# Ledger of designs, part 1: peptides against a protein of PDB entry 2L9B

Scores and structures below are computed, not measured.

Target 1, 91 residues: chain A of PDB entry 2L9B
Amino acid sequence: ANFLSQKFPELPSGIDVNINMTTPAMMISSELAKKPKEVQLKFLQKFQEWTRAHPEDAVSLLELCPQLSFVTAELLLTNGICKVDDLIPLA
Target 2, 91 residues: chain A of PDB entry 2L9B as posed
Amino acid sequence: ANFLSQKFPELPSGIDVNINMTTPAMMISSELAKKPKEVQLKFLQKFQEWTRAHPEDAASLLELCPQLSFVTAELLLTNGICKVDDLIPLA
Below, numbering starts at 1 at the first letter of every chain, in headers, positions and changes, except where a header shows other numbers.
Peptide ipSAE is a variant of ipSAE made for these designs: the mean of its two directions, with the distance scale d0 fixed at 1.0 Angstrom where the peptide's residues are scored. Compare it only between designs on the same protein; published cut-offs may not carry over.
A fold fails the geometry check if it doesn't show the stated peptide or something in it is severely misdrawn.

## One batch from the design tools (peptide; aimed at target 1 L90)

Design b1_p8_1 (made by RFdiffusion4)
Pose (drawn by RFdiffusion4):
Structure b1_p8_1 (pose): chain A 91 residues (1-91), chain P 8 residues (1-8)
Amino acid sequence: as target 2 above (91 residues)
Amino acid sequence: PHKLLELL
């Protein structure tokens, strides 16, 4: 993964989830949604600028690392920026 | 991902 070792070498793997009692998706929502609204908006706007400045980098990272792909989508959902039906066009 | 960036 030369693209990552060059640009994104310190990518987090994610937390370990016991999916015998808790689903990853539910944890994903409660994880981002338990945060104050300012955080999702701060992340998304800052990230929006970063991805506009670096469309290839940002897209390719989303291509390989799904946590961010759906992290962005869940943040869009919790703020009402986008809905699930708006994400299927992305899917 | 490109579609997501367009959406953003």

Design b1_p8_1_s1 (made by RFdiffusion4, then SolubleMPNN; from b1_p8_1 with P1A H2R)
Fold by OpenDDE base, seed 3:
Formats: C-alpha cells, structure tokens, sequence
Structure b1_p8_1_s1 (fold): chain B 91 residues (1-91), chain A 8 residues (1-8)
C-alpha cells in the first residue's frame, strides 16, 4: 500500500510509468480523468478540509510530493472550479 | 519502472 493512496483513496494508486513513452504529467492527468467526477470532487473536498486542519503538514506533504500540487490544480481546472489565471500567482 | 505517485 502507498501512503497517499491510503490517506487519499480517491487518488490513483501508484503504478509503473514507462517514462520513455509518456510524461509524468500526462500519466497523472490521464489517471485522474479515469476517476468519476464524484470521486474527483471528493478528493478536493477532503484535501481542502485536511489542509485547513493541518496546514503545516500540508505544506510538508506538498514539498515531499510536488505532484499533488499538479493534481490539485488539474482537478480544479478540469472541474471548472478555478481558471488558469487564478493559479498563475501561485506559481 | 517509476511509480506514478513518485513522479514530479
């Protein structure tokens, strides 16, 4: 079992990626898109709540797992919750 | 091979 998968079961499980044939970002986006919308939104909700309750841990986790920032941004964008311009100041 | 959740 993976820590992230256990903590956030809505996330895709860790899978092997053939880096020669795809990019990490492409794979993440693809795997996220396979999840039902309800699951995607559930992750956003849970991650938001957890971040509020554990801001320091959230920062540490995002530093440890930078892909989570990509995941969150991707889900916010694809679900129409925010716009690209909303994310630019955070980059 | 590299695990998806270990990337980026």
Amino acid sequence: as target 1 above (91 residues)
Amino acid sequence: ARKLLELL
Scores: peptide ipSAE 0.050, ipTM 0.688, DockQ to the pose 0.046
OpenDDE base, seeds 1, 2, 4, 5: peptide ipSAE 0.047, 0.047, 0.047, 0.047; ipTM 0.671, 0.671, 0.683, 0.692

Design b1_p8_1_s2 (made by RFdiffusion4, then SolubleMPNN; from b1_p8_1 with P1A H2E)
Fold by OpenDDE base, seed 3:
Structure b1_p8_1_s2 (fold): chain B 91 residues (1-91), chain A 8 residues (1-8)
Amino acid sequence: as target 1 above (91 residues)
Amino acid sequence: AEKLLELL
C-alpha cells in the first residue's frame, strides 16, 4: 500500500485508466461517487484536519499528487459544502 | 494548492 492509501484509506484505490475510453478526471469522479456518503465526508474531515495541522506538507502533497486537488474540489461540490463560485479563485 | 487548502 502506498502513502495515500494508508493515510487516507477512504480514497479509492488506484486503478489503470484506459485513456482511449475515458479521462482520468472522469474515472476519479466515478470512483469517488461509488463511495458511501459517510466515507466521503470522513475523508473530507480527516483531510481538513491533517491539512490544518500540516499546511506545508499538505501543499507539498498536492503538488506531488495534483489529482488530490481534484478529489477535494469534487467532494466539496458534490456534498454541497462549497459552490462552483467558491472554486473560481482557484482557476 | 494553497488557495484550495484555505477553503478547507
Scores: peptide ipSAE 0.255, ipTM 0.833, DockQ to the pose 0.888
OpenDDE base, seeds 1, 2, 4, 5: peptide ipSAE 0.254, 0.252, 0.250, 0.254; ipTM 0.833, 0.832, 0.831, 0.833

Design b1_p8_2 (made by RFdiffusion4)
Pose (drawn by RFdiffusion4):
Structure b1_p8_2 (pose): chain A 91 residues (1-91), chain P 8 residues (1-8)
Amino acid sequence: as target 2 above (91 residues)
Amino acid sequence: SALATYLS
């Protein structure tokens, strides 16, 4: 993964989830949604600028690392910026 | 595909 070793070498793997009692998706929501609204908005706007400045980089990262792909979608959902039905055009 | 799986 030369693209990552060059640009994104310190990508987090994610937390370990016991999916015998808790689903990853539910944890994903409670994870981002338990945060104050300022955080999702701060992340998404800052990230929006970064992805506009680096469309290839940002898209390719989302291509390989799904946590961010859905992290962004869940943050869009919790703020009401986008809905699930707005994400299926992306899917 | 990752997003589709997530939405499913």

Design b1_p8_2_s1 (made by RFdiffusion4, then SolubleMPNN; from b1_p8_2 with A2H T5E)
Fold by OpenDDE base, seed 4:
Structure b1_p8_2_s1 (fold): chain B 91 residues (1-91), chain A 8 residues (1-8)
Amino acid sequence: as target 1 above (91 residues)
Amino acid sequence: SHLAEYLS
């Protein structure tokens, strides 16, 4: 019912993290990898289009939800769309 | 809700 549910249903549901056994980054990577490649790519496409159309709102969202920045970077990297060096300007 | 909201 919220903005993310409506715009980006391809994102996995949030989960608790047992910090004694894993890290948030590890969990994000693992949960993303469970989604089919087609779903991962569809998220990237929709997020790209939304960001282009609403750049100010996109900045605000990424500041509010830094996990989403990691999600986007992880999907770009794991799907071979960009390399780590390509993300340096965004750090 | 989505991962970006609740993964802590």
Scores: peptide ipSAE 0.046, ipTM 0.690, DockQ to the pose 0.085
OpenDDE base, seeds 1, 2, 3, 5: peptide ipSAE 0.044, 0.043, 0.045, 0.042; ipTM 0.671, 0.676, 0.676, 0.636

Design b1_p8_2_s2 (made by RFdiffusion4, then SolubleMPNN; from b1_p8_2, 4 letters changed)
Fold by OpenDDE base, seed 2:
Formats: C-alpha cells, structure tokens, sequence
Structure b1_p8_2_s2 (fold): chain B 91 residues (1-91), chain A 8 residues (1-8)
C-alpha cells in the first residue's frame, strides 16, 4: 500500500476504470458514493486535520495528485458542506 | 487503468 492508502484508508483504490465508457471523475464519484457517509466524513476530518498540521506537505500532495482535490471537493459538495460556488475562488 | 492511479 502507498502513502495515501495507508494514511487515508477511507479512499477508494484498486479497481479498473473503463475510460472508453466513463470519465475518471465519474468513476471516482461513483466509488466515493459507495462508501458510508461516516467513512466519507471521517476522510474529510482526517484530511483537514493533516492539512492543518502539514500545510506545505498538503499543497505538495495536492499538486502531485490533483484528483485528490477532486475527491475532497466532491465529498464536500455531496455531503452539503459547501456549494459549487464556494469552490470557484479556489480554482 | 486502476482508480488508484488517479488518487495516488
């Protein structure tokens, strides 16, 4: 297991993506939605705490893994924590 | 591709 799998086991991993019939974003959203709400919120809480404690490392990680930004945004939106317009200034 | 390739 890599860093993300070990640090944030709540994240989906290890499944094939048929990119001819779906987008990576759609697949990520689908897999995230399969997780219980409690697991989704646990990831957000852990990631928030880690980011607060390691802001420079968090920026580097999100630059290296931009889909992690999508994951975070998707979970914030689908759980009603923020709205799409709230994310526009950060894009 | 594996989904893991997009997340990590």
Amino acid sequence: as target 1 above (91 residues)
Amino acid sequence: KHLQDYLS
Scores: peptide ipSAE 0.046, ipTM 0.697, DockQ to the pose 0.080
OpenDDE base, seeds 1, 3, 4, 5: peptide ipSAE 0.042, 0.042, 0.038, 0.044; ipTM 0.682, 0.684, 0.664, 0.691

Design b1_p8_2_s3 (made by RFdiffusion4, then SolubleMPNN; from b1_p8_2, 3 letters changed)
Fold by OpenDDE base, seed 4:
Structure b1_p8_2_s3 (fold): chain B 91 residues (1-91), chain A 8 residues (1-8)
Amino acid sequence: as target 1 above (91 residues)
Amino acid sequence: SHLAAFLS
């Protein structure tokens, strides 16, 4: 429905969070991990391509939706594309 | 939080 859902359907849908059982970050990580590796990589590829083509819009989107930065970092780490130290300059 | 907004 919204821009993210239409442009990046590989992302998880919204779900309820029980704050007594988990944190939002842990829940996001868990939901991302449920997606097949090929779907995770497809998101990263599409997001990278879109960012290159629309850098101004990408900056605005990441400012509006900082959770997307977390998603991207999590997928880069869990797929072995980068290490934690590689993300330090971006923090 | 911003992370919760993604999940909600």
Scores: peptide ipSAE 0.046, ipTM 0.695, DockQ to the pose 0.106
OpenDDE base, seeds 1, 2, 3, 5: peptide ipSAE 0.046, 0.042, 0.045, 0.040; ipTM 0.705, 0.666, 0.682, 0.641; seed 3 fails the geometry check

Design b1_p8_2_s4 (made by RFdiffusion4, then SolubleMPNN; from b1_p8_2 with T5E S8A)
Fold by OpenDDE base, seed 3:
Structure b1_p8_2_s4 (fold): chain B 91 residues (1-91), chain A 8 residues (1-8)
Amino acid sequence: as target 1 above (91 residues)
Amino acid sequence: SALAEYLA
């Protein structure tokens, strides 16, 4: 298990993507939706706390793993914590 | 990373 799997076990495991059949975003959204709500919220809580404690590392991680930005945004939206319009300035 | 596989 790598850093992400160990630190944030609530995240789905990576899956090989056939780009002729699906997109990475669709795959991530599908896998996230399979997780129970409590698991989704647990990830958001842990990631928020970690980001506050390690802001520079959080930036580096999101640059290294841009899909994690999608994960965070997707979970914020699907759990009703924010709306799409709230995220537009961050794009 | 585990999530890296989603971009493969």
Scores: peptide ipSAE 0.051, ipTM 0.667, DockQ to the pose 0.094
OpenDDE base, seeds 1, 2, 4, 5: peptide ipSAE 0.023, 0.031, 0.023, 0.041; ipTM 0.595, 0.626, 0.581, 0.667

Design b1_p8_3 (made by RFdiffusion4; failed a check: a repeat of another design)
Pose (drawn by RFdiffusion4):
Structure b1_p8_3 (pose): chain A 91 residues (1-91), chain P 8 residues (1-8)
Amino acid sequence: as target 2 above (91 residues)
Amino acid sequence: PHKLLELL
């Protein structure tokens, strides 16, 4: 993964989830949604600028690392910026 | 991912 070792070498793997009692998706929501609204908006706007400045980098990262792909989507959902039906066009 | 960036 030369693209990552060059640009994104310190990508987090994610937390370990016991999916015998808790689903990853539910944790994903409670994870981002338990945060104050300012955080999702701060992340998404800052990220929005970063991804505009670096469309290839940002898209390719989303291509390989799904946490961010759905992290972004869940933040869009919790703020009401986008809905699930708006994400299927992305899917 | 490109569609997501366009959406953003």

Design b1_p8_3_s1 (made by RFdiffusion4, then SolubleMPNN; from b1_p8_3 with P1A H2R; failed a check: a repeat of another design)
Amino acid sequence: ARKLLELL

Design b1_p8_4 (made by RFdiffusion4)
Pose (drawn by RFdiffusion4):
Structure b1_p8_4 (pose): chain A 91 residues (1-91), chain P 8 residues (1-8)
Amino acid sequence: as target 2 above (91 residues)
Amino acid sequence: SLVELLNE
């Protein structure tokens, strides 16, 4: 993964989830949604600039690392920026 | 596609 070792070498793997009692998706929502609204908006706007400045980098990272792909989608959902039906065009 | 959506 030279692309990562060059640009994104310190990518987090994610937390370990016991999916015998809790689903990852539910944790994903309660994880981002339990945060104050300012955080999702701060992240998404800052990230929006970063991805506009670096479309190849940002897209390729989303290509390989799904936590961010859906992290972004869930933040879009919780703020009402986008809905699930708006994400299936992305899917 | 997500990047394109964010750039809109």

Design b1_p8_5 (made by RFdiffusion4)
Pose (drawn by RFdiffusion4):
Structure b1_p8_5 (pose): chain A 91 residues (1-91), chain P 8 residues (1-8)
Amino acid sequence: as target 2 above (91 residues)
Amino acid sequence: TEAEEEEE
């Protein structure tokens, strides 16, 4: 993964989830949604600039690392920026 | 220089 070792070498793997009692998706929502609204908006705007400045980098990272792909989508959902039906065009 | 000194 030379692309990562060059640009994104310190990517987090994610937390370990016991999916015998809790689904990852539900944790994903409660994880981002339990945060104050400022955080999702701060992240998405800052990230929006970063991804505009680096479309190849940002897209390729989302290509390989799904947590961010859906992290962004869930943040879009919780703020009402986008809905699930708006994400299927991305899917 | 050194080559010249040696030749000398």

Design b1_p8_5_s1 (made by RFdiffusion4, then SolubleMPNN; from b1_p8_5, 6 letters changed)
Fold by OpenDDE base, seed 4:
Structure b1_p8_5_s1 (fold): chain B 91 residues (1-91), chain A 8 residues (1-8)
Amino acid sequence: as target 1 above (91 residues)
Amino acid sequence: EEEERRRQ
């Protein structure tokens, strides 16, 4: 298991993408939506706590794994925690 | 440190 799977077990495992039927973004959104709301919120909480404790490591992780930024944004939006306008200054 | 080692 990679670092993300070990540290954040609430994340979906990687899955094959049929590029003729979907985009990677749509696949990520679909796999996230299969997780219970409690699991989604638990990931956000753990990731927030970890990023506060390890800000330099968090930056490096998000640079190495850009899909994790998408995951975080998608979960914030779909759970009604933020709006699209709240994310614009961070992009 | 341990988390950095696990990320590498």
Scores: peptide ipSAE 0.033, ipTM 0.614, DockQ to the pose 0.000
OpenDDE base, seeds 1, 2, 3, 5: peptide ipSAE 0.032, 0.029, 0.031, 0.030; ipTM 0.626, 0.597, 0.608, 0.608

Design b1_p8_5_s2 (made by RFdiffusion4, then SolubleMPNN; from b1_p8_5, 4 letters changed)
Fold by OpenDDE base, seed 1:
Structure b1_p8_5_s2 (fold): chain B 91 residues (1-91), chain A 8 residues (1-8)
Amino acid sequence: as target 1 above (91 residues)
Amino acid sequence: SEEEELER
């Protein structure tokens, strides 16, 4: 078990991606959607709290795992928490 | 995790 799985068990487990049939983004979106809404929101809440408490560690984690940025953005968008325009300044 | 999949 890695740090992410232990700290944020709400995240889906990793699976192999056939890049000839799909993109990593598509797979992530699909797997996230399989989680109940309450689980998705719980992750966002925990991740937000952790990031505020450990900003330097959060930066390091997002640099190490850039896909986590996609996960976060996807969950924010799909749950109607933010709009695409809200994320543009961060790009 | 989903993050691990993107790195693949």
Scores: peptide ipSAE 0.027, ipTM 0.597, DockQ to the pose 0.000
OpenDDE base, seeds 2, 3, 4, 5: peptide ipSAE 0.024, 0.024, 0.024, 0.026; ipTM 0.575, 0.575, 0.575, 0.594

Design b1_p8_5_s3 (made by RFdiffusion4, then SolubleMPNN; from b1_p8_5, 7 letters changed)
Fold by OpenDDE base, seed 5:
Structure b1_p8_5_s3 (fold): chain B 91 residues (1-91), chain A 8 residues (1-8)
Amino acid sequence: as target 1 above (91 residues)
Amino acid sequence: SEELLQQQ
């Protein structure tokens, strides 16, 4: 069990991506969509709280695990919390 | 292959 699995169990388990069948982004989106909305929102809440408390660690984690950046953005967008325009300045 | 979401 890695840090993400332990700290944020709301995330899908790591699975192998067959890049010949799909893209990583598509796979992430699909796996996230399998989680109930409540679980998705719970992750966002916990991640938000953790990042506020540990901003330097959060930056390091997002650099180490770029997929997590996509997860966060995807969940913010799909749950109507932010717009694409809100994320552009952060890129 | 790539591991989804989590990098060990």
Scores: peptide ipSAE 0.031, ipTM 0.627, DockQ to the pose 0.000
OpenDDE base, seeds 1, 2, 3, 4: peptide ipSAE 0.028, 0.029, 0.028, 0.028; ipTM 0.618, 0.624, 0.625, 0.594

Design b1_p8_5_s4 (made by RFdiffusion4, then SolubleMPNN; from b1_p8_5, 6 letters changed)
Fold by OpenDDE base, seed 5:
Structure b1_p8_5_s4 (fold): chain B 91 residues (1-91), chain A 8 residues (1-8)
Amino acid sequence: as target 1 above (91 residues)
Amino acid sequence: EEELLREA
């Protein structure tokens, strides 16, 4: 098991996407939505704590796994934690 | 194909 699977088991397993049928963003949104709200929020909470404790590692991870940036943004938005305007300055 | 989300 890699770092992500060990550290953040709340995340869905990696899935191969047929780009002829869907987009990565669509697939991520769909897979995340399959998880209970409690699991979604648990990921956000754990990721937040880890990021605060290890900001440099968090930046490196998000650069290595850009899909994780979308995951985080999507969960923040869909759970009503932030608005799109809140994310714009971070882009 | 592209692998998304958490690596197994």
Scores: peptide ipSAE 0.046, ipTM 0.673, DockQ to the pose 0.000
OpenDDE base, seeds 1, 2, 3, 4: peptide ipSAE 0.044, 0.044, 0.041, 0.042; ipTM 0.679, 0.678, 0.671, 0.677

Design b1_p8_6 (made by RFdiffusion4; failed a check: a repeat of another design)
Pose (drawn by RFdiffusion4):
Structure b1_p8_6 (pose): chain A 91 residues (1-91), chain P 8 residues (1-8)
Amino acid sequence: as target 2 above (91 residues)
Amino acid sequence: PHKLLELL
């Protein structure tokens, strides 16, 4: 993964989830949604600028690392920026 | 991912 070792070498793997009692998706929502609204908006706007400045980098990272792909989508959902039906065009 | 960037 030379692309990552060059640009994104310190990518987090994610937390370990016991999916015998808790689903990853539900944890994903409660994870981002338990945060104050300012955080999702701060992340998404800052990230929006970063991804505009670096469309190849940002897209390719989303290509390989799904946490961010759906992290972005869930934050869009919790703020009402986008809905699930708006994400299927992305899917 | 490019579609997500367009959406953003």

Design b1_p8_6_s1 (made by RFdiffusion4, then SolubleMPNN; from b1_p8_6 with P1A H2R; failed a check: a repeat of another design)
Amino acid sequence: ARKLLELL

Design b1_p8_6_s2 (made by RFdiffusion4, then SolubleMPNN; from b1_p8_6, 3 letters changed)
Fold by OpenDDE base, seed 4:
Structure b1_p8_6_s2 (fold): chain B 91 residues (1-91), chain A 8 residues (1-8)
Amino acid sequence: as target 1 above (91 residues)
Amino acid sequence: ARKLLDLL
């Protein structure tokens, strides 16, 4: 198991993606939607707390794992915590 | 195959 699975068990496990038939974004959205809302919110809470405590490590992790940026944005949007225009300054 | 949430 990698760092992500241990630190953030609320995240989906890694799965194979057939990029000829789908996109990574589509797969992420689908897998996230399978998790209960309370699990999605728990991830966001834990990730927020960790990011506040370890901002340099958080930047490095998001650079290493761009899919995690999409995960976080998707969960913020789908749970109504922020809107798309709230994310524009981060792009 | 690409792995979702694997390190890149």
Scores: peptide ipSAE 0.075, ipTM 0.719, DockQ to the pose 0.046
OpenDDE base, seeds 1, 2, 3, 5: peptide ipSAE 0.073, 0.072, 0.073, 0.073; ipTM 0.713, 0.707, 0.724, 0.713; seed 1 fails the geometry check

Design b1_p8_6_s3 (made by RFdiffusion4, then SolubleMPNN; from b1_p8_6 with P1A H2E)
Fold by OpenDDE base, seed 3:
Structure b1_p8_6_s3 (fold): chain B 91 residues (1-91), chain A 8 residues (1-8)
Amino acid sequence: as target 1 above (91 residues)
Amino acid sequence: AEKLLELL
C-alpha cells in the first residue's frame, strides 16, 4: 500500500485508466461517487484536519499528487459544502 | 494548492 492509501484509506484505490475510453478526471469522479456518503465526508474531515495541522506538507502533497486537488474540489461540490463560485479563485 | 487548502 502506498502513502495515500494508508493515510487516507477512504480514497479509492488506484486503478489503470484506459485513456482511449475515458479521462482520468472522469474515472476519479466515478470512483469517488461509488463511495458511501459517510466515507466521503470522513475523508473530507480527516483531510481538513491533517491539512490544518500540516499546511506545508499538505501543499507539498498536492503538488506531488495534483489529482488530490481534484478529489477535494469534487467532494466539496458534490456534498454541497462549497459552490462552483467558491472554486473560481482557484482557476 | 494553497488557495484550495484555505477553503478547507
Scores: peptide ipSAE 0.255, ipTM 0.833, DockQ to the pose 0.888
OpenDDE base, seeds 1, 2, 4, 5: peptide ipSAE 0.254, 0.252, 0.250, 0.254; ipTM 0.833, 0.832, 0.831, 0.833

Design b1_p8_7_s1 (made by RFdiffusion4, then SolubleMPNN; failed a check: a repeat of another design; its pose is not in this set)
Amino acid sequence: ARKLLELL

Design b1_p8_8 (made by RFdiffusion4)
Pose (drawn by RFdiffusion4):
Structure b1_p8_8 (pose): chain A 91 residues (1-91), chain P 8 residues (1-8)
Amino acid sequence: as target 2 above (91 residues)
Amino acid sequence: SPLAAYLT
């Protein structure tokens, strides 16, 4: 993964989830949604600028690392910026 | 896709 070792070498793997009692998706929501609204908005706007400045980088990262792909979507959902039905055009 | 799997 030369693209990552060059640009994104310190990508987090994610937390370990016991999916025998908790689903990843539910944790994903409670994870981002338990955060104050300012955080999702701060992340998404800052990230929006970064991805505009670096479309190839940002898209390719989302291509390989799904946590960010859905992290962004869940943040869009919790703020009401986008709905699930708005994400299926992305899917 | 990853997003489609997530939404499913």

Design b1_p8_8_s1 (made by RFdiffusion4, then SolubleMPNN; from b1_p8_8 with A5E T8A)
Fold by OpenDDE base, seed 1:
Structure b1_p8_8_s1 (fold): chain B 91 residues (1-91), chain A 8 residues (1-8)
Amino acid sequence: as target 1 above (91 residues)
Amino acid sequence: SPLAEYLA
């Protein structure tokens, strides 16, 4: 398994995105929604804790895996933790 | 694309 799967087992396993069928964003949203809410929240908690403890490594990871930024934002929005307006300053 | 695969 890759680094992300080992570090954050709550994440869905990687899958290939066929852009002829859907957009990457739609595919990510779909795969995330397959996970139970408690698993989604557990990922957010662990990722927040890791980011706080390793901010420089977190920046590097998000640069390497930009889809992880979308994952985080999507989970924050769909679980009602923040609204779109809260994310505008980061765009 | 970095988004071509769900997780790298």
Scores: peptide ipSAE 0.047, ipTM 0.695, DockQ to the pose 0.101
OpenDDE base, seeds 2, 3, 4, 5: peptide ipSAE 0.044, 0.045, 0.043, 0.046; ipTM 0.680, 0.684, 0.672, 0.685

Design b1_p8_8_s2 (made by RFdiffusion4, then SolubleMPNN; from b1_p8_8, 4 letters changed)
Fold by OpenDDE base, seed 2:
Structure b1_p8_8_s2 (fold): chain B 91 residues (1-91), chain A 8 residues (1-8)
Amino acid sequence: as target 1 above (91 residues)
Amino acid sequence: SHLAEFLS
């Protein structure tokens, strides 16, 4: 329903988070891990391409939704990718 | 937190 869900359907959908049982970061990590590797890599590819095409919008989005930076970093780490230079950073 | 808002 929201912009992120429509633009990047590979991301986890909205779910309830009980912060008394788990942290939001843990929940995000676990939900991302539920996605097949192919889907995770597809998100990274699409996000990379989008940031290249719309760098100013990408910066604005990452400032508005800093959680997306966490998602990107988590996926890069878990998939053994040490290449963030091609992504438009929060800068 | 801001992270929780991602999944809500």
Scores: peptide ipSAE 0.045, ipTM 0.685, DockQ to the pose 0.099
OpenDDE base, seeds 1, 3, 4, 5: peptide ipSAE 0.044, 0.044, 0.044, 0.042; ipTM 0.675, 0.675, 0.672, 0.667

Design b1_p8_8_s3 (made by RFdiffusion4, then SolubleMPNN; from b1_p8_8, 4 letters changed)
Fold by OpenDDE base, seed 4:
Structure b1_p8_8_s3 (fold): chain B 91 residues (1-91), chain A 8 residues (1-8)
Amino acid sequence: as target 1 above (91 residues)
Amino acid sequence: SHLAEFLA
């Protein structure tokens, strides 16, 4: 297992995406929605704590794995933790 | 990353 799988087991496993049928974002959103709410919230909690403890590593990880930024934003929004307007300054 | 800073 890679770093993400070991550190954040709450994340869904990687799945091939047919870009002719759907977008990667839609596929990610669909896979995230299959996880129980408790698992989604656990990921957010663990990722937040890790980010606070390792801010430089978190920056590097998000730059190297932009999918993770989408995952985090999607889960924050779908679980009502933040609003879309809260993410605008991050663009 | 602004997102990392947002979460911190």
Scores: peptide ipSAE 0.184, ipTM 0.810, DockQ to the pose 0.081
OpenDDE base, seeds 1, 2, 3, 5: peptide ipSAE 0.026, 0.182, 0.176, 0.177; ipTM 0.630, 0.807, 0.802, 0.804

Design b1_p8_8_s4 (made by RFdiffusion4, then SolubleMPNN; from b1_p8_8, 3 letters changed)
Fold by OpenDDE base, seed 4:
Structure b1_p8_8_s4 (fold): chain B 91 residues (1-91), chain A 8 residues (1-8)
Amino acid sequence: as target 1 above (91 residues)
Amino acid sequence: SHLAEYLS
């Protein structure tokens, strides 16, 4: 019912993290990898289009939800769309 | 809700 549910249903549901056994980054990577490649790519496409159309709102969202920045970077990297060096300007 | 909201 919220903005993310409506715009980006391809994102996995949030989960608790047992910090004694894993890290948030590890969990994000693992949960993303469970989604089919087609779903991962569809998220990237929709997020790209939304960001282009609403750049100010996109900045605000990424500041509010830094996990989403990691999600986007992880999907770009794991799907071979960009390399780590390509993300340096965004750090 | 989505991962970006609740993964802590």
Scores: peptide ipSAE 0.046, ipTM 0.690, DockQ to the pose 0.084
OpenDDE base, seeds 1, 2, 3, 5: peptide ipSAE 0.044, 0.043, 0.045, 0.042; ipTM 0.671, 0.676, 0.676, 0.636

## One batch from the design tools (peptide; aimed at target 1 L41 F47 L68)

Design b1_p9_1 (made by RFdiffusion4)
Pose (drawn by RFdiffusion4):
Structure b1_p9_1 (pose): chain A 91 residues (1-91), chain P 9 residues (1-9)
Amino acid sequence: as target 2 above (91 residues)
Amino acid sequence: LLEEFEELF
């Protein structure tokens, strides 16, 4: 994964989830949604600039690391920026 | 994870 070792070498793997009692998706929502609204908006706007400045980098990272792909989508959902039906065009 | 990803950008 030379692309990552060059640009994104310190990517987090994610937390370990016991999916015998808790689904990852539900944790994903409660994880981002339990945060104050300012955080999702701060992240998405800051990230929006970073991804505009670096469309290849940002897209390729989303290509390989799915946590960010759906982290972004869940933040869009919780703020009402986008809905699930708006994400299927992305899917 | 959100905080870790935020630190990357």

Design b1_p9_1_s1 (made by RFdiffusion4, then SolubleMPNN; from b1_p9_1, 6 letters changed)
Fold by OpenDDE base, seed 1:
Structure b1_p9_1_s1 (fold): chain B 91 residues (1-91), chain A 9 residues (1-9)
Amino acid sequence: as target 1 above (91 residues)
Amino acid sequence: ILDELFSLI
């Protein structure tokens, strides 16, 4: 198992995306939505705690895996934790 | 950015 799956087992396993049929973002969103709410929230909690404890590593990880930034934002939005306007300053 | 992001949680 790769680092992400080991560290954050709440995340879906990676899948191939046919970009001619859909966008990576749509696929990620769809796969995330398959996870129970409690699992989604658990990921957010763990990722938050890890990021605060390891800020430099977190930056490196997000640079290496930019999809993880989308995942985080998507989960915040879909679970009603924040609104789109709340994320604008982060863009 | 990360601090701001997780302040929303």
Scores: peptide ipSAE 0.137, ipTM 0.746, DockQ to the pose 0.055
OpenDDE base, seeds 2, 3, 4, 5: peptide ipSAE 0.043, 0.135, 0.046, 0.134; ipTM 0.626, 0.745, 0.636, 0.745

